# Ledger of designs, part 36: peptides against a protein of PDB entry 6EJA

Target 1, 276 residues: chain A of PDB entry 6EJA
Amino acid sequence: VEYMPANPVRIAFVLVVHGRASRQLQRMFKAIYHKDHFYYIHVDKRSNYLHRQVLQVSRQYSNVRVTPWRMATIWGGASLLSTYLQSMRDLLEMTDWPWDFFINLSAADYPIRTNDQLVAFLSRYRDMNFLKSHGRDNARFIRKQGLDRLFLECDAHMWRLGDRRIPEGIAVDGGSDWFLLNRRFVEYVTFSTDDLVTKMKQFYSYTLLPAESFFHTVLENSPHCDTMVDNNLRITNWNRKLGCKCQYKHIVDWCGCSPNDFKPQDFHRFQQTARP

## One batch from the design tools (peptide; made by RFdiffusion4, then SolubleMPNN)

Design b1_p11_5_s3 (from b1_p11_5, 3 letters changed)
Fold by OpenDDE base, seed 4:
Structure b1_p11_5_s3 (fold): chain B 276 residues (1-276), chain A 11 residues (1-11)
Amino acid sequence: as target 1 above (276 residues)
Amino acid sequence: EYEEQIKELLE
């Protein structure tokens, strides 16, 4: 028996997509689409074919919109965070979309719960924010993520410029770049002018893989810190053998691992998987 | 089985 909340949360799904994988996106979209949720899709500026396809989809569904702005994002680029932040602002300004949670998605990660389960769960914990931490040594995380390094995104490349210090008094954390954030926290991140948000936005504008750490760090150092849940309710298709071989060195002055996109045949497994 | 992991950068 599934719990049916009296006031079910509505989710704003933010999809950041690129390439030419229209069919893959379509499959994922169909898998996650629900009439009660909202879908805000950013298509990479360079992916014109995909953009056209996504626009077609958006015209068919009133709860699907495409960002009027498009960024040329690169793997590990700071612009990805900018994409999320701008999308958050847009979504907050969409008064006709009363969403309660912000969830980012790509083809590489999928929510582990059915819609009903997800909604029920989030409705019960609507005041919480779900970010998965690395669960390892923090110093190692900082080193591995290059958080103590200064990066500049320019000319479709993340240039490593040198070393930097983590701001004083800030407890840095991070992990998965897939998160479930409640509207209240998104509002805070978007509109707060406090020192924390201001400094972190600046700091992470020069950060590699910023989305893996920005929201964690901001949340944990904010007045909303008690809302942190170390779980993002995601399944990630990891294959380190395939994903950890400096495949992005050509665009980033760093080597890293990347998860693999889910295949169509993998979707049936999502409904049967629960996160501890 | 799928796992939840973070992207790992190599030094």
Scores: peptide ipSAE 0.022, ipTM 0.639, DockQ to the pose 0.105
Fold by OpenDDE base, seed 3:
Structure b1_p11_5_s3 (fold): chain B 276 residues (1-276), chain A 11 residues (1-11)
Amino acid sequence: as target 1 above (276 residues)
Amino acid sequence: EYEEQIKELLE
């Protein structure tokens, strides 16, 4: 028996895309598109071809918008966090889009569960935030992430400036850069002026791979810490041959794979894969 | 992760 919520949640999907993989993006978009959700797409500043393609899509659907601003981001760049934070602000200011959850995606993501399953799950846990932790030694995590190093993003390059200390009194956490956040927490991150949010925004503006740790750290040290669920509903290690790492532990899972590794016929298998 | 990817970012 499938749970059917009386008041289904509506999702704001934030897609951060780059390159020339328009066909892969189109396939992914079609797989996740639903009339009741919202789609906010950021295209890298350097990806003009893709931007044109995405604009064409956005003109066809009223619930699809493209960021009027565009950043040039690099792998691990601090600007990626800025992209998410700005998109969050934009989405909160869109009064005509009553979304309940924020979900970030890339062109490499593909839904392994149906929309109904996702909506049912999130509707049941609408007051929770889903962030997957690394699950290992924290000191080791800090070293591996380079959180004790100071970085500066400039001219599409990350410059290591030196060492830094983790702020005292802050329990850092992180793991996956994929997260499902409820609107209330997004509001907190966006508009709070407390010391935690202010300090963490500053700290992570000089951080490598900030999206893998910022939201975890802010949430766990915030008054909203009790809403933390150590699960981002992502599937890893599902099909390595296809460049996918999917893990089926929960009702709803997502696979992140390289778009270039997939053929159109491969996508249908993701949705039909049974959970172990 | 930083330790494995730093060369790609900085070089």
Scores: peptide ipSAE 0.039, ipTM 0.705, DockQ to the pose 0.078
Fold by OpenDDE base, seed 5:
Structure b1_p11_5_s3 (fold): chain B 276 residues (1-276), chain A 11 residues (1-11)
Amino acid sequence: as target 1 above (276 residues)
Amino acid sequence: EYEEQIKELLE
């Protein structure tokens, strides 16, 4: 028996999907679907078949919507952050969807807790934001993330244009690109006109893998800095030997590591793994 | 994430 909060949080799940992984998406959707939550799905502009499939799903469920806009995203592309930011704005403008938390999902990462556990936990800590930090030397992190490099997304490629400086007075942080953000912070990110948000949006428009660092950095330097929890409550299928290579060099003028997508045989770990 | 060992190859 799980604790049932008096005022359970409602979650906006944002799914960014591409390719022809209809079956995988269906499995994921079934695993996370609940009538009390909301699902906002972005399908890559190039994935028309998948888009049609997702539209069919959205027509069957009132709490499932598909982005009317579609971006052509690439691995490591700055456009991924744009996708999240635009989806956040959309979700905030949906007055009929009273969500409390924003959670992004992919096939490579899964919530470690059951829906009831997740809701109970987030309901208890509804004022907090959950972002997992890298947990190492910050200077090294900056170098490894290429934050001191200027990138331009163009023609489905991230072009490294040269070096740049980290803005003065900004404490840069990052780690996982999977986050759980409360509505208040999302509102801040979306609508604030302060120097921090403005500068960071500009800065990260030319950043490689921006989702791994943008929200961390903005949060830690914002008036909401005290709401950060260094945990994203996710299970990541990480295989360094497999993921750490230049397999995406044709897309990005940078080499890096990426987590592997979960396979059906990996799903059993979701129920067996516990994190503090 | 980027591997620093690979960084050296690109620079």
Scores: peptide ipSAE 0.036, ipTM 0.652, DockQ to the pose 0.165; fails the geometry check
Fold by OpenDDE base, seed 2:
Structure b1_p11_5_s3 (fold): chain B 276 residues (1-276), chain A 11 residues (1-11)
Amino acid sequence: as target 1 above (276 residues)
Amino acid sequence: EYEEQIKELLE
């Protein structure tokens, strides 16, 4: 879609950052920054230097804010979902930030479209939600993601406690933990007290890699189910050779593959991806 | 050619 919308959507970008990725963050920020959008940045509780750097950035831009609360998130941790949910609540309570879409970002992914293209596209489809599904066998997905396993985040570790069952009547789905959600759906997730949202929040508080499945599952089982688009409009930097091999076993009672932070050398991949 | 993937847990 290439047109100038009369009422362009405004995006709330939520950045979850940690470690010493200040340079990477700066590059990404500059690449995605626009005066008409909003940027809400969460810095890991343990990343004090990065936090100071991000605070400096936030002071320079009126549409950039840093979460006053900070969580210690770990790879695969359930608390990551809490971070998103709290960020969503915060953003909804910011009456001076009239955003239309919620987009999460990290140093491991990058939008595949220019700002103008993204805004035009989302403005046309402002009632839709964009989540990329795994595209595999659902049973296999459940097994591989450990959704039928109970995890407890404690002491910076995801402990596998045992087996569990998927809640009855719930069609579980998932895929990319990077998504584009419209404000209406975010409002639903944040404030709904229906059985679905309540149960899923509880369920996913004991889930490994919750962000890869929570929003998919909630959306597809909600009254908003018809708004799903199976695309997240971004590229993730995957390097299985580096991202696998149980490198996070010390953090999680499970082995997994994860994407790597983008490096300048990786940007050529953007040209290899077809536009959705 | 570039295929987006999700985090994959290994059993």
Scores: peptide ipSAE 0.030, ipTM 0.665, DockQ to the pose 0.105

Design b1_p11_5_s4 (from b1_p11_5, 3 letters changed)
Fold by OpenDDE base, seed 3:
Structure b1_p11_5_s4 (fold): chain B 276 residues (1-276), chain A 11 residues (1-11)
Amino acid sequence: as target 1 above (276 residues)
Amino acid sequence: EYEEQIAELLE
């Protein structure tokens, strides 16, 4: 869908980054930056060099901010979900940033559509939430994700404490840890005190890879369930030999690339209406 | 999902 919306959506991009890949992050930032959007960046607590670099960027752009808090995250750690949830709260409390959509990114993401295409698409479907499901046997998914296991994140390790059961009456779902969520749903997740949100926050605080299923599960079991679109606009099937080029094209697509797959020339191929 | 890593964590 390509049209010029009368009331274009504004996007809050939440970047969760770590390591020392400042150059790659800079390239990605240049590719996704637009003056009408907002960028909220969390840098791992241990990545001080990167943090300094990101702070410099944030000082140059009024619509770029860095989280004043920083978490030390590990792969699969429950703290990643905490990072997203806290970022969501922060963004909702920023009254000077009227964003309509929340999109999470890492330094490995690669936009393959123009800003205009993304904005046009989301403006047309501004009431929807985009989460990609695993599309397979749910029982298998639970096993593979370890959702029936209790984990504790401590000392940079995920400790398996034992077995657990899925909460009664909850239909668990998940898939990609990349999601596009509208502000209304983010508000619900952030501020709702209903049993669903409360239980799921507790449940997923002891979950491995929580971001891959938390939002799916909450959405599908919530009063907002009818807003789900089984598409996160992320293309993970890319030809590594060709870098970040994706095999499939949708209306709006983003590719998750390995840092080793980045090609500077690819970032400059994307059109932005307003970019630094 | 990263099956190898998941398997390691689940051990």
Scores: peptide ipSAE 0.036, ipTM 0.683, DockQ to the pose 0.085
Fold by OpenDDE base, seed 2:
Structure b1_p11_5_s4 (fold): chain B 276 residues (1-276), chain A 11 residues (1-11)
Amino acid sequence: as target 1 above (276 residues)
Amino acid sequence: EYEEQIAELLE
């Protein structure tokens, strides 16, 4: 889809960053930056140097803000979902930022389309939500994701406490933790007090890799279920040889695969152009 | 090599 929309959508990009990769972040930021969009950046509580760098960037751009709160997030941690949820609330309360879509980003994930293509596409489908599902049987997904296991995030570790049941009447789904959500659905997730949202927030506060399933599950069981599109418009750098080892056993009582950060040499694969 | 996938947990 390539056309010039009459009312182009504006995107709130939420960046969750950590470590000391300030240069990498700068490169990514330049690649995705556009004056018509908004950028809300969360820096891990432990990444003070990076935080200082990001603050400097935010002072240079009026459409870039840094979360005043900072969480100490870990791989697979439930706190990552909290980060997204709080950022969503913040963004909804920013009345001076009229965004239409919420998009999360990391150094391991990039939109596969140019800004113009992305905006055109989302403007055409502004009422839809884009989440990529796992594409396999749900029973296997539940087991492999550990959704039937109870986890507790404490002391920078995801402790496996035991077994749990999937809430009755809920159609569980999930897949990629990279998504494009329209403002209306974000409003629903943020402010709804219905049983679904309440229960799912509780359930996923004890879930490993919650972002891979929370929004899928909430959406598909919500009044917004008909807005689901099984596509997140992302490219992810997967390397199973490197990413599918139990390298996170020290922080989680589970093993899993993780994508790799994009490197400078990978930029030629992106359709986004560097921006000043 | 570059494709959209989801994380897979290993037991």
Scores: peptide ipSAE 0.025, ipTM 0.654, DockQ to the pose 0.089
Fold by OpenDDE base, seed 4:
Formats: C-alpha cells, structure tokens, sequence
Structure b1_p11_5_s4 (fold): chain B 276 residues (1-276), chain A 11 residues (1-11)
C-alpha cells in the first residue's frame, strides 16, 4: 500500500494544547514533525507558560505557527469547535502554506502510520475525508452525546439549559473528534453560506463535544457526502476505568469518558500498530 | 490497550 507519490500531500497539523500537556506536546511534536508539513498550534488562553514555549518553537521552524488568538477551552466545550473552525479559516488564508489535509492532534491520539505511510495513503485518497463514526445505534448516540440537549458555554462551564430538537432533514452522525479532512471540504465548511453549514454552525455552537459530531454531520449531509471514509487512521489510548468517572462534572453538566494521554513508553507502538 | 474509540458520555 505504501508507495512514493509523485505529488505528495502536505498536511496541516492543528494542535490544540494546554499547560497540562506540555511534555506530551513536546513528544508529540517531535514525533510528527516534518519539514514538508505545517503545524498550527493553539495554546489555551490560560496556559501562558506553554504559550511562550510554543512561540519559541514557532520561531525556530518556518512551518510552525501559533494562533494569534487564544481561547479558554474546556472539556466538551463548544469553543473547541470554534477553535478548529477558526484555525481552518486561518490556514486557508495562509497562501504560503499549501496544505492538502487538515489533521487535528492531541496527546491522546496519534496517527497509526509513519509519515511516509500517511503521506502515501492520503496522497492516494486525497479526495476523501476520514472521520470515524460511532458505529452504534444512532439514537443512542444522540442521547449519550446530548445532541438533543442545549448547552451554553459560559464562565468556563457547559451549562445544560434544556432540550432541543435535532434539525429536521439532517442525518446526524458522529464519533471520534479526531479527523483527517481534505482542503476542499475544509473550504466548504469554512466559506459555504448554504443552509446546512449555517444551521449546523449555529446548532453546534450550543453542543457538548461538538467536534465529535459537527464535521461528520456536515459532511454526510453535504454535496461532499460521498467522500466520507469511516476511518480516522488513529490510535487512541483508552482506559475506561480511568477515563469514565465523570471527571469533568465540575465544568460540564454532563458525564463523559475521555481517552488517556500517551506515555513516552507508548511511542514505540505508533509504527507497529495496525488500525483496529 | 490502544483502541480506536470515541468519547462516550454517560447519562
């Protein structure tokens, strides 16, 4: 499957990081850095020390930039989607960065392929979008995700305000909030003024964990629906015993599970792990 | 163990 493409894709990696992940970020960055790709890093507004560190890195590498804007993001917050959307816009406006794919990363998720493999793969499927769906009952997913609930992000908290209806005619889907999106679809999401994108942006601005569903839903209901691949080419360190204890109740009116950050000793697995 | 899963909210 691996080959050397004649026109290899270039990837814009978007890293959304906060102070707690400083060491993990450094490890991740070292692991994923390549001169042919682009790295756009958002540092949480509250993580000033990390911001300074990342700025230093960005000055050393021409293909590394830090968002001039910073959001105070919380787990499950709608602001995370805003962060991605704004970063997408920024990246599209960076005419000197000819990226072909948008990939978001955190310390809890890592691409399962080497750079060469990833580039080869994406170069072969450059017209596709890779989003992993939940693979379960959709109604159950909606309930568990709280998509039928209205949330408001305010004062570093996701407030559950009440119930809401899923927009009629929209096939809601979701799953992993780690995705690989081609530039064309990112352009669509960023600049389209059609009813779908407009309504979904509004809808998901009041959504818990919006990144797990927004792009899926928009894609599947868009003219680009045929480009969806139910695969995000990632491995995630899951330990439900550790990650499913309502650890975010202090900031969200909901309980959820979260993956665990990769440990240094786990990095050796990245090159050997096959996608489940 | 490494898996490809999604975050899950608990009701």
Amino acid sequence: as target 1 above (276 residues)
Amino acid sequence: EYEEQIAELLE
Scores: peptide ipSAE 0.023, ipTM 0.662, DockQ to the pose 0.087
Fold by OpenDDE base, seed 5:
Structure b1_p11_5_s4 (fold): chain B 276 residues (1-276), chain A 11 residues (1-11)
Amino acid sequence: as target 1 above (276 residues)
Amino acid sequence: EYEEQIAELLE
């Protein structure tokens, strides 16, 4: 669906970058940049060179900012969720940035629609939240995600401390850690003091890969539960054969998969693939 | 294109 909306949504893109992904970041940035949107970039605390590069970009564009705080995140770390949550708070406190949607991006995930298509779509469904669910058995998902296990992020490692129970009365869900959230829901997550948000923030501070489940779970158990759409409008460069070899066991007391960064050869898929 | 991030239980 594409139309010219009278009141087009404005998007806050949150980019979490690390290492030496300058070229990938530049490609992503050029692909998604628009003067009407906002870009908030977090650079890993350990990536000083990249940080300097990103700062230079932010000085050239009024709608590009870099987080003044920087976290040292690891694969699967709970700190990634903290990064998103803090970014959300920052963005809500930026009164000069009237964004309507929060979208996280990395070099491994790309919006499948053009800016015009994306804006048109989100403008039509501005009251909805887009999170892709796993689509499998929920009990199996819980086990595979280790949601019934307690993890502690410490010293650049996710330590498995033991077992835990899923809070009673909570319908757990999850899937993709790439999401499109409307401002209203972000406000709820950020400022609500209800039992759900409070408990889930605590629960997921000891969770492996928390971004894959936190927002799904909070949304589905919240007063905003009717706003969920099982689609994140993205294409991810998955190569399970290469990405699922327990390569992160040195970082996490768990065996997980990782998507691969897009290569220039992969960009043709962005224009050829569409999702409802 | 999406798959779960966790492949299997470590222990």
Scores: peptide ipSAE 0.023, ipTM 0.673, DockQ to the pose 0.150; fails the geometry check

Design b1_p11_6_s1 (from b1_p11_6, 5 letters changed)
Fold by OpenDDE base, seed 2:
Structure b1_p11_6_s1 (fold): chain B 276 residues (1-276), chain A 11 residues (1-11)
Amino acid sequence: as target 1 above (276 residues)
Amino acid sequence: ALEERTAAALA
């Protein structure tokens, strides 16, 4: 028997999807769907078939919506952050969706807890933000991440233009691009006009894999810094042998790794979310 | 070498 919170949190799940993996998306959706949560799905501008499939799903569930805008994103592209930021704004403007937490998902990453466990946990720690840090030397992280390099997303490529300096007075951090953010912090990121948010939005618009560092950095340098928990509560399908072959060098002027999508045979790792 | 691996490689 699990603890049942008196005021359970409701989660806005944001999915940024692309390609033709409609079946995989459907399986993931079925695994994470719950009537008490909200699902906001962005489909890559180029993935029209997938978009049609997702629209069909959204018509079947009142708590599932698809972004009316669509971006063409690439692996490691700065536009991914733009996608998240715009989705956050949209979600905040949806007055009929009283969500408490923002959680991004992909086919390669799932919450490690069952729905009941996750809700109970987040309800207990509703004032916290969950971001997983790299846990290594920060200077090394900066170098390896290319944060001291200027990138430009153009023509479906992340061009490395040269070197840049990290803004003074900013403590850079990062790690996983999978996070759980409370509504209050999302509001801050979305609507704050302070120097930190403004500067970081500008800085990260020229950053490779911005989602791996933007929210960490903003949070830790913000008035909300004391709300950080160094845990994203995720299970990610990492296989370095498969995902760390510098396979995106043709897209980005850098070398990186990627997790692998979960496949049906991988689902035994999870206890499926109970659905009504 | 100028190219480095991303944070995923450090994890």
Scores: peptide ipSAE 0.028, ipTM 0.684, DockQ to the pose 0.059; fails the geometry check
Fold by OpenDDE base, seed 3:
Structure b1_p11_6_s1 (fold): chain B 276 residues (1-276), chain A 11 residues (1-11)
Amino acid sequence: as target 1 above (276 residues)
Amino acid sequence: ALEERTAAALA
């Protein structure tokens, strides 16, 4: 799998960050930075201090940019998907950044491989999209995710309005909200006017944790369905004892889990993770 | 992989 590609892929890393965790962000940035890749950073609208710090970084590196727009996102909010979609559009419009893959990252996850390994792997499979599915009963997934429920993001809260039906003819899937998408698929999601993309964008604008299933569902029901690989090439610092306490009930009319941010002592776990 | 997806449930 690992080889020296003649035309190595270039990656657009999209970082969605918030709070005051500048040191953590700096550590992650240093861990993933490479001169041949591109980094597009969205800082939450409320995180002005962090925004100033990120801007300083962007001025130091030509391949680092900060979104000129900033959203105020909440845990599980539909606006997170909007953030990704807008960043995708921006990245496609940046003609001076010839990226081949879109990868979203936070302090809660890291690529499973070194940069060289990742580039080699993706260069070999540049026509594929990497999305990790839940791998269980789909009906159960729908129920647990609340996909059959209508949510409205308003006043920094995800309000559960009632029940809804899954659109006809759509096979819903999902799992991880960390994905590796090739440029072609990102172009499709961004610019397609077909019924699938149009309806799914609307559907997921009222969805809790939309990034965990939007891209899965769109891909699997699209003409690009054969490009899906059930793996996101990541490790995540999961600790359900810490992350599954229904701690977001004040924000969303739902209970959920969240991963924990990686700490310096957690980096040894990279060596213990098997390759996909 | 050492990943779990975010889980949700009705309160």
Scores: peptide ipSAE 0.021, ipTM 0.626, DockQ to the pose 0.070
Fold by OpenDDE base, seed 1:
Parts: sequence; C-alpha cells; structure tokens
Structure b1_p11_6_s1 (fold): chain B 276 residues (1-276), chain A 11 residues (1-11)
Amino acid sequence: as target 1 above (276 residues)
Amino acid sequence: ALEERTAAALA
C-alpha cells in the first residue's frame, strides 16, 4: 500500500566507496538521487581518482557532501565501523540536514522499493529500525563470523590475535551489514555513555566485519530493543561462485564471501523512479 | 528477506 505521507521522512544515504568504480557509482547515484534526501560519501584514503570525481558531484548538488576525513579501509576491517560511526556523528552535527533515517549503500545493493514506496513505508514506521538477522543458530553464527576471535587491523591487514569471550549479559546478534536506522537510535549510538554502547564500541574495534553485528547487538540490548525489525529492505547482488572464493585471505586472517557490484544488466531487477 | 549475509570461515 502506497500513500503520500503528510510529513515524509528524509533519508541520509551514506556511501562508502573505494577503487576506480566511478561509472558504477554514478549509475547508483542517479538511481537513488532525490532532492529531498541527503547523500554523504566517504572515499577511501587511497582512492584519489575516485575522490576527485566524487568531489565534482558534490559541488553540483547542495544535498551531496563528501567526508573531509578519509580512512584507509580494508575488507572486513574494523575501520569500516569507525567510518560509519564518524559519519553518523557528522550527520548529527549537520543541523541544516534534517534527516530522519540513516541508510548505508554500496554498489552491491539497492533498496527493494521505489523512492516513493520507501519514503511512504519509512514514514509509516519512522520509529523502527531495520536490521536483518542471520536467521539461524546463534552459536554457529558467532563461530562463522569469528566473533569469538580477537582481530587487530594494522598495516592494511586484519590480524587474528587469539580467542576472546563474548561479554556476559550481552545477547549477540547480526546478519546483514546493510541497515536502515532512525535518527533517534543513531543519536543513542553516537552520544550514549552507558555501559552497553561503551563496551560494544570497544569490543567491535577488534572485530572482523563489525558492521554485520554491531548495530544488531547494540539495538537488541538497548532500551530501544522494541524498535527492531528483522528486515533491511535490500536486494543484494549475491553470487557465491564469484564472491565466495576466499579472495581476501591476503587481507584478513579469515575467509569470507562478498557480494558483487551491480552491472547495467542487473538494473532490471530494481524499481526506481528517476528523480531530478 | 531478499539478502544473504556475508559468510566467513577460518582461513
């Protein structure tokens, strides 16, 4: 059911990009751009060409900004979570951008709904947070994710240092690293000084693929736990033949799968209205 | 749900 909300939500899209995929980024940007939303783009510190291209885009649109700081991130690195957290802080400090939802995107995923449908849906459920869980045995999830292992990001590598215990009293959860978070929860994650947020930030600073679990875990153990929706409203370009070949063994002391960037041939799977 | 999560295994 689609309707026109009286007070439509505005979305802060956060894009974390790297490499030389300027054309892919441009395609995605065109597909998701709307004048009423906001776009905050972080370009990897090492991707100078892409950074120059993104800066050009940001100068053309008042609702597009680029992070003045840039991190060198690696696949599976804890620094990705740091990037999101810092972006959240920045966005909260941008008083001229009244966003209601935080949505992270990459070239490997898109919202499953049109802009109008997404806005209508989120406007109806503006007090909810959308995080997709793994949907299986939690102990098995912990083992496969390596959450009971201690990792250190150093010199563009995720070093496995040893074993660790899950903090007592914490219900760990996770799944997709693509999420839709409302502003209130982002404020909590960013500014809360309670033991939960403090301990989890510390714990996940030594975690592989932290974005797949951090927000789930914090939310479900927080006073905001009743706002959890087990759906991230995403379609991801998964191809295990291409994405599950232990291609990151040289970067992390772990093997994992990753989604693939969408190609022009894949766009027919999406329903998105072009916006000026 | 239309998305799968990243899978990891010990190297």
Scores: peptide ipSAE 0.021, ipTM 0.635, DockQ to the pose 0.070; fails the geometry check
Fold by OpenDDE base, seed 5:
Structure b1_p11_6_s1 (fold): chain B 276 residues (1-276), chain A 11 residues (1-11)
Amino acid sequence: as target 1 above (276 residues)
Amino acid sequence: ALEERTAAALA
C-alpha cells in the first residue's frame, strides 16, 4: 500500500484565499506544511488584512511565497481560472522550486492522506493526473453547470448573456474543482498553442465555475488523456443543507451549491473518511 | 471519499 520512494515528489500547494478566515487558513497551513513542498498563496485583492498576515508567514518560510499580483475574484467567476492559470505560469517560471505536482486547496478541502502517504502515492503515480468527474449524465451536467450558457464577469457579477454551443469535437467533462495535476500537464496547459488549449481557454473565459470543468475537458481531449485518474484524493466539507440555498444569486445569474469551511468541530469527519 | 460536486440551476 505504502512505500518509501527513492525520489519523492515535491508538491506545489496553491492556496486561493479571501476574507477574514485567518485562523482557518493558519490551521490548514499547519496541517499541510512540510519543508520539502512549496506553497504559493493568492490573496484576494480586497482582503488586505489577510494579505498582511500571509505575507508575514511567507517571510518566515523560504518555501512559501505570495502572488505579487492579486485579483478580485467572485464565487463562480471566470477569474478564478485565470488565477490558477497565472499561478501555474508563475510556478513554472520559478526555477528554484522543482515541484512535481500542482495541488489547489481551500479552507473547505483537505487531502485525505497523510503527507507520507500522499507523497508515496504520487511518487508511484507521478505520470498521472487526478481529476474527479461528476459521475452522472453528461447532458444533465452540462445543463446544470450552465456550460451551454455564455457568462461575462464584470463589476463583481457573472452576467448571463445568452446561449452558446459546445465546440464541435470536444467531449466536455467536469466535477470537482479540487485536483492534483502533474507538472507535465501543467506545462501543456500553460504553454501549448494547439487548437484545444487555445479554444478551451477562450471558451472557459466566459464560463461559470470554470475550474470544475476546464482541466477535465482539456485533459480528456488532449494527447495526455490516458493519464487521467477519476479521483482527487480529497475530503471536502460538504453540507448541502447549508450550502445549497442559492446564496450567490446576487453575484451570479445562476444558482449553485458551495462547500463550507472546516472548523474545529468538523474534525471528526476526517476520522470517518474512507479511502478512495 | 467524502466529496460532492457543486451544483447549479437556472435562477
Scores: peptide ipSAE 0.021, ipTM 0.634, DockQ to the pose 0.069

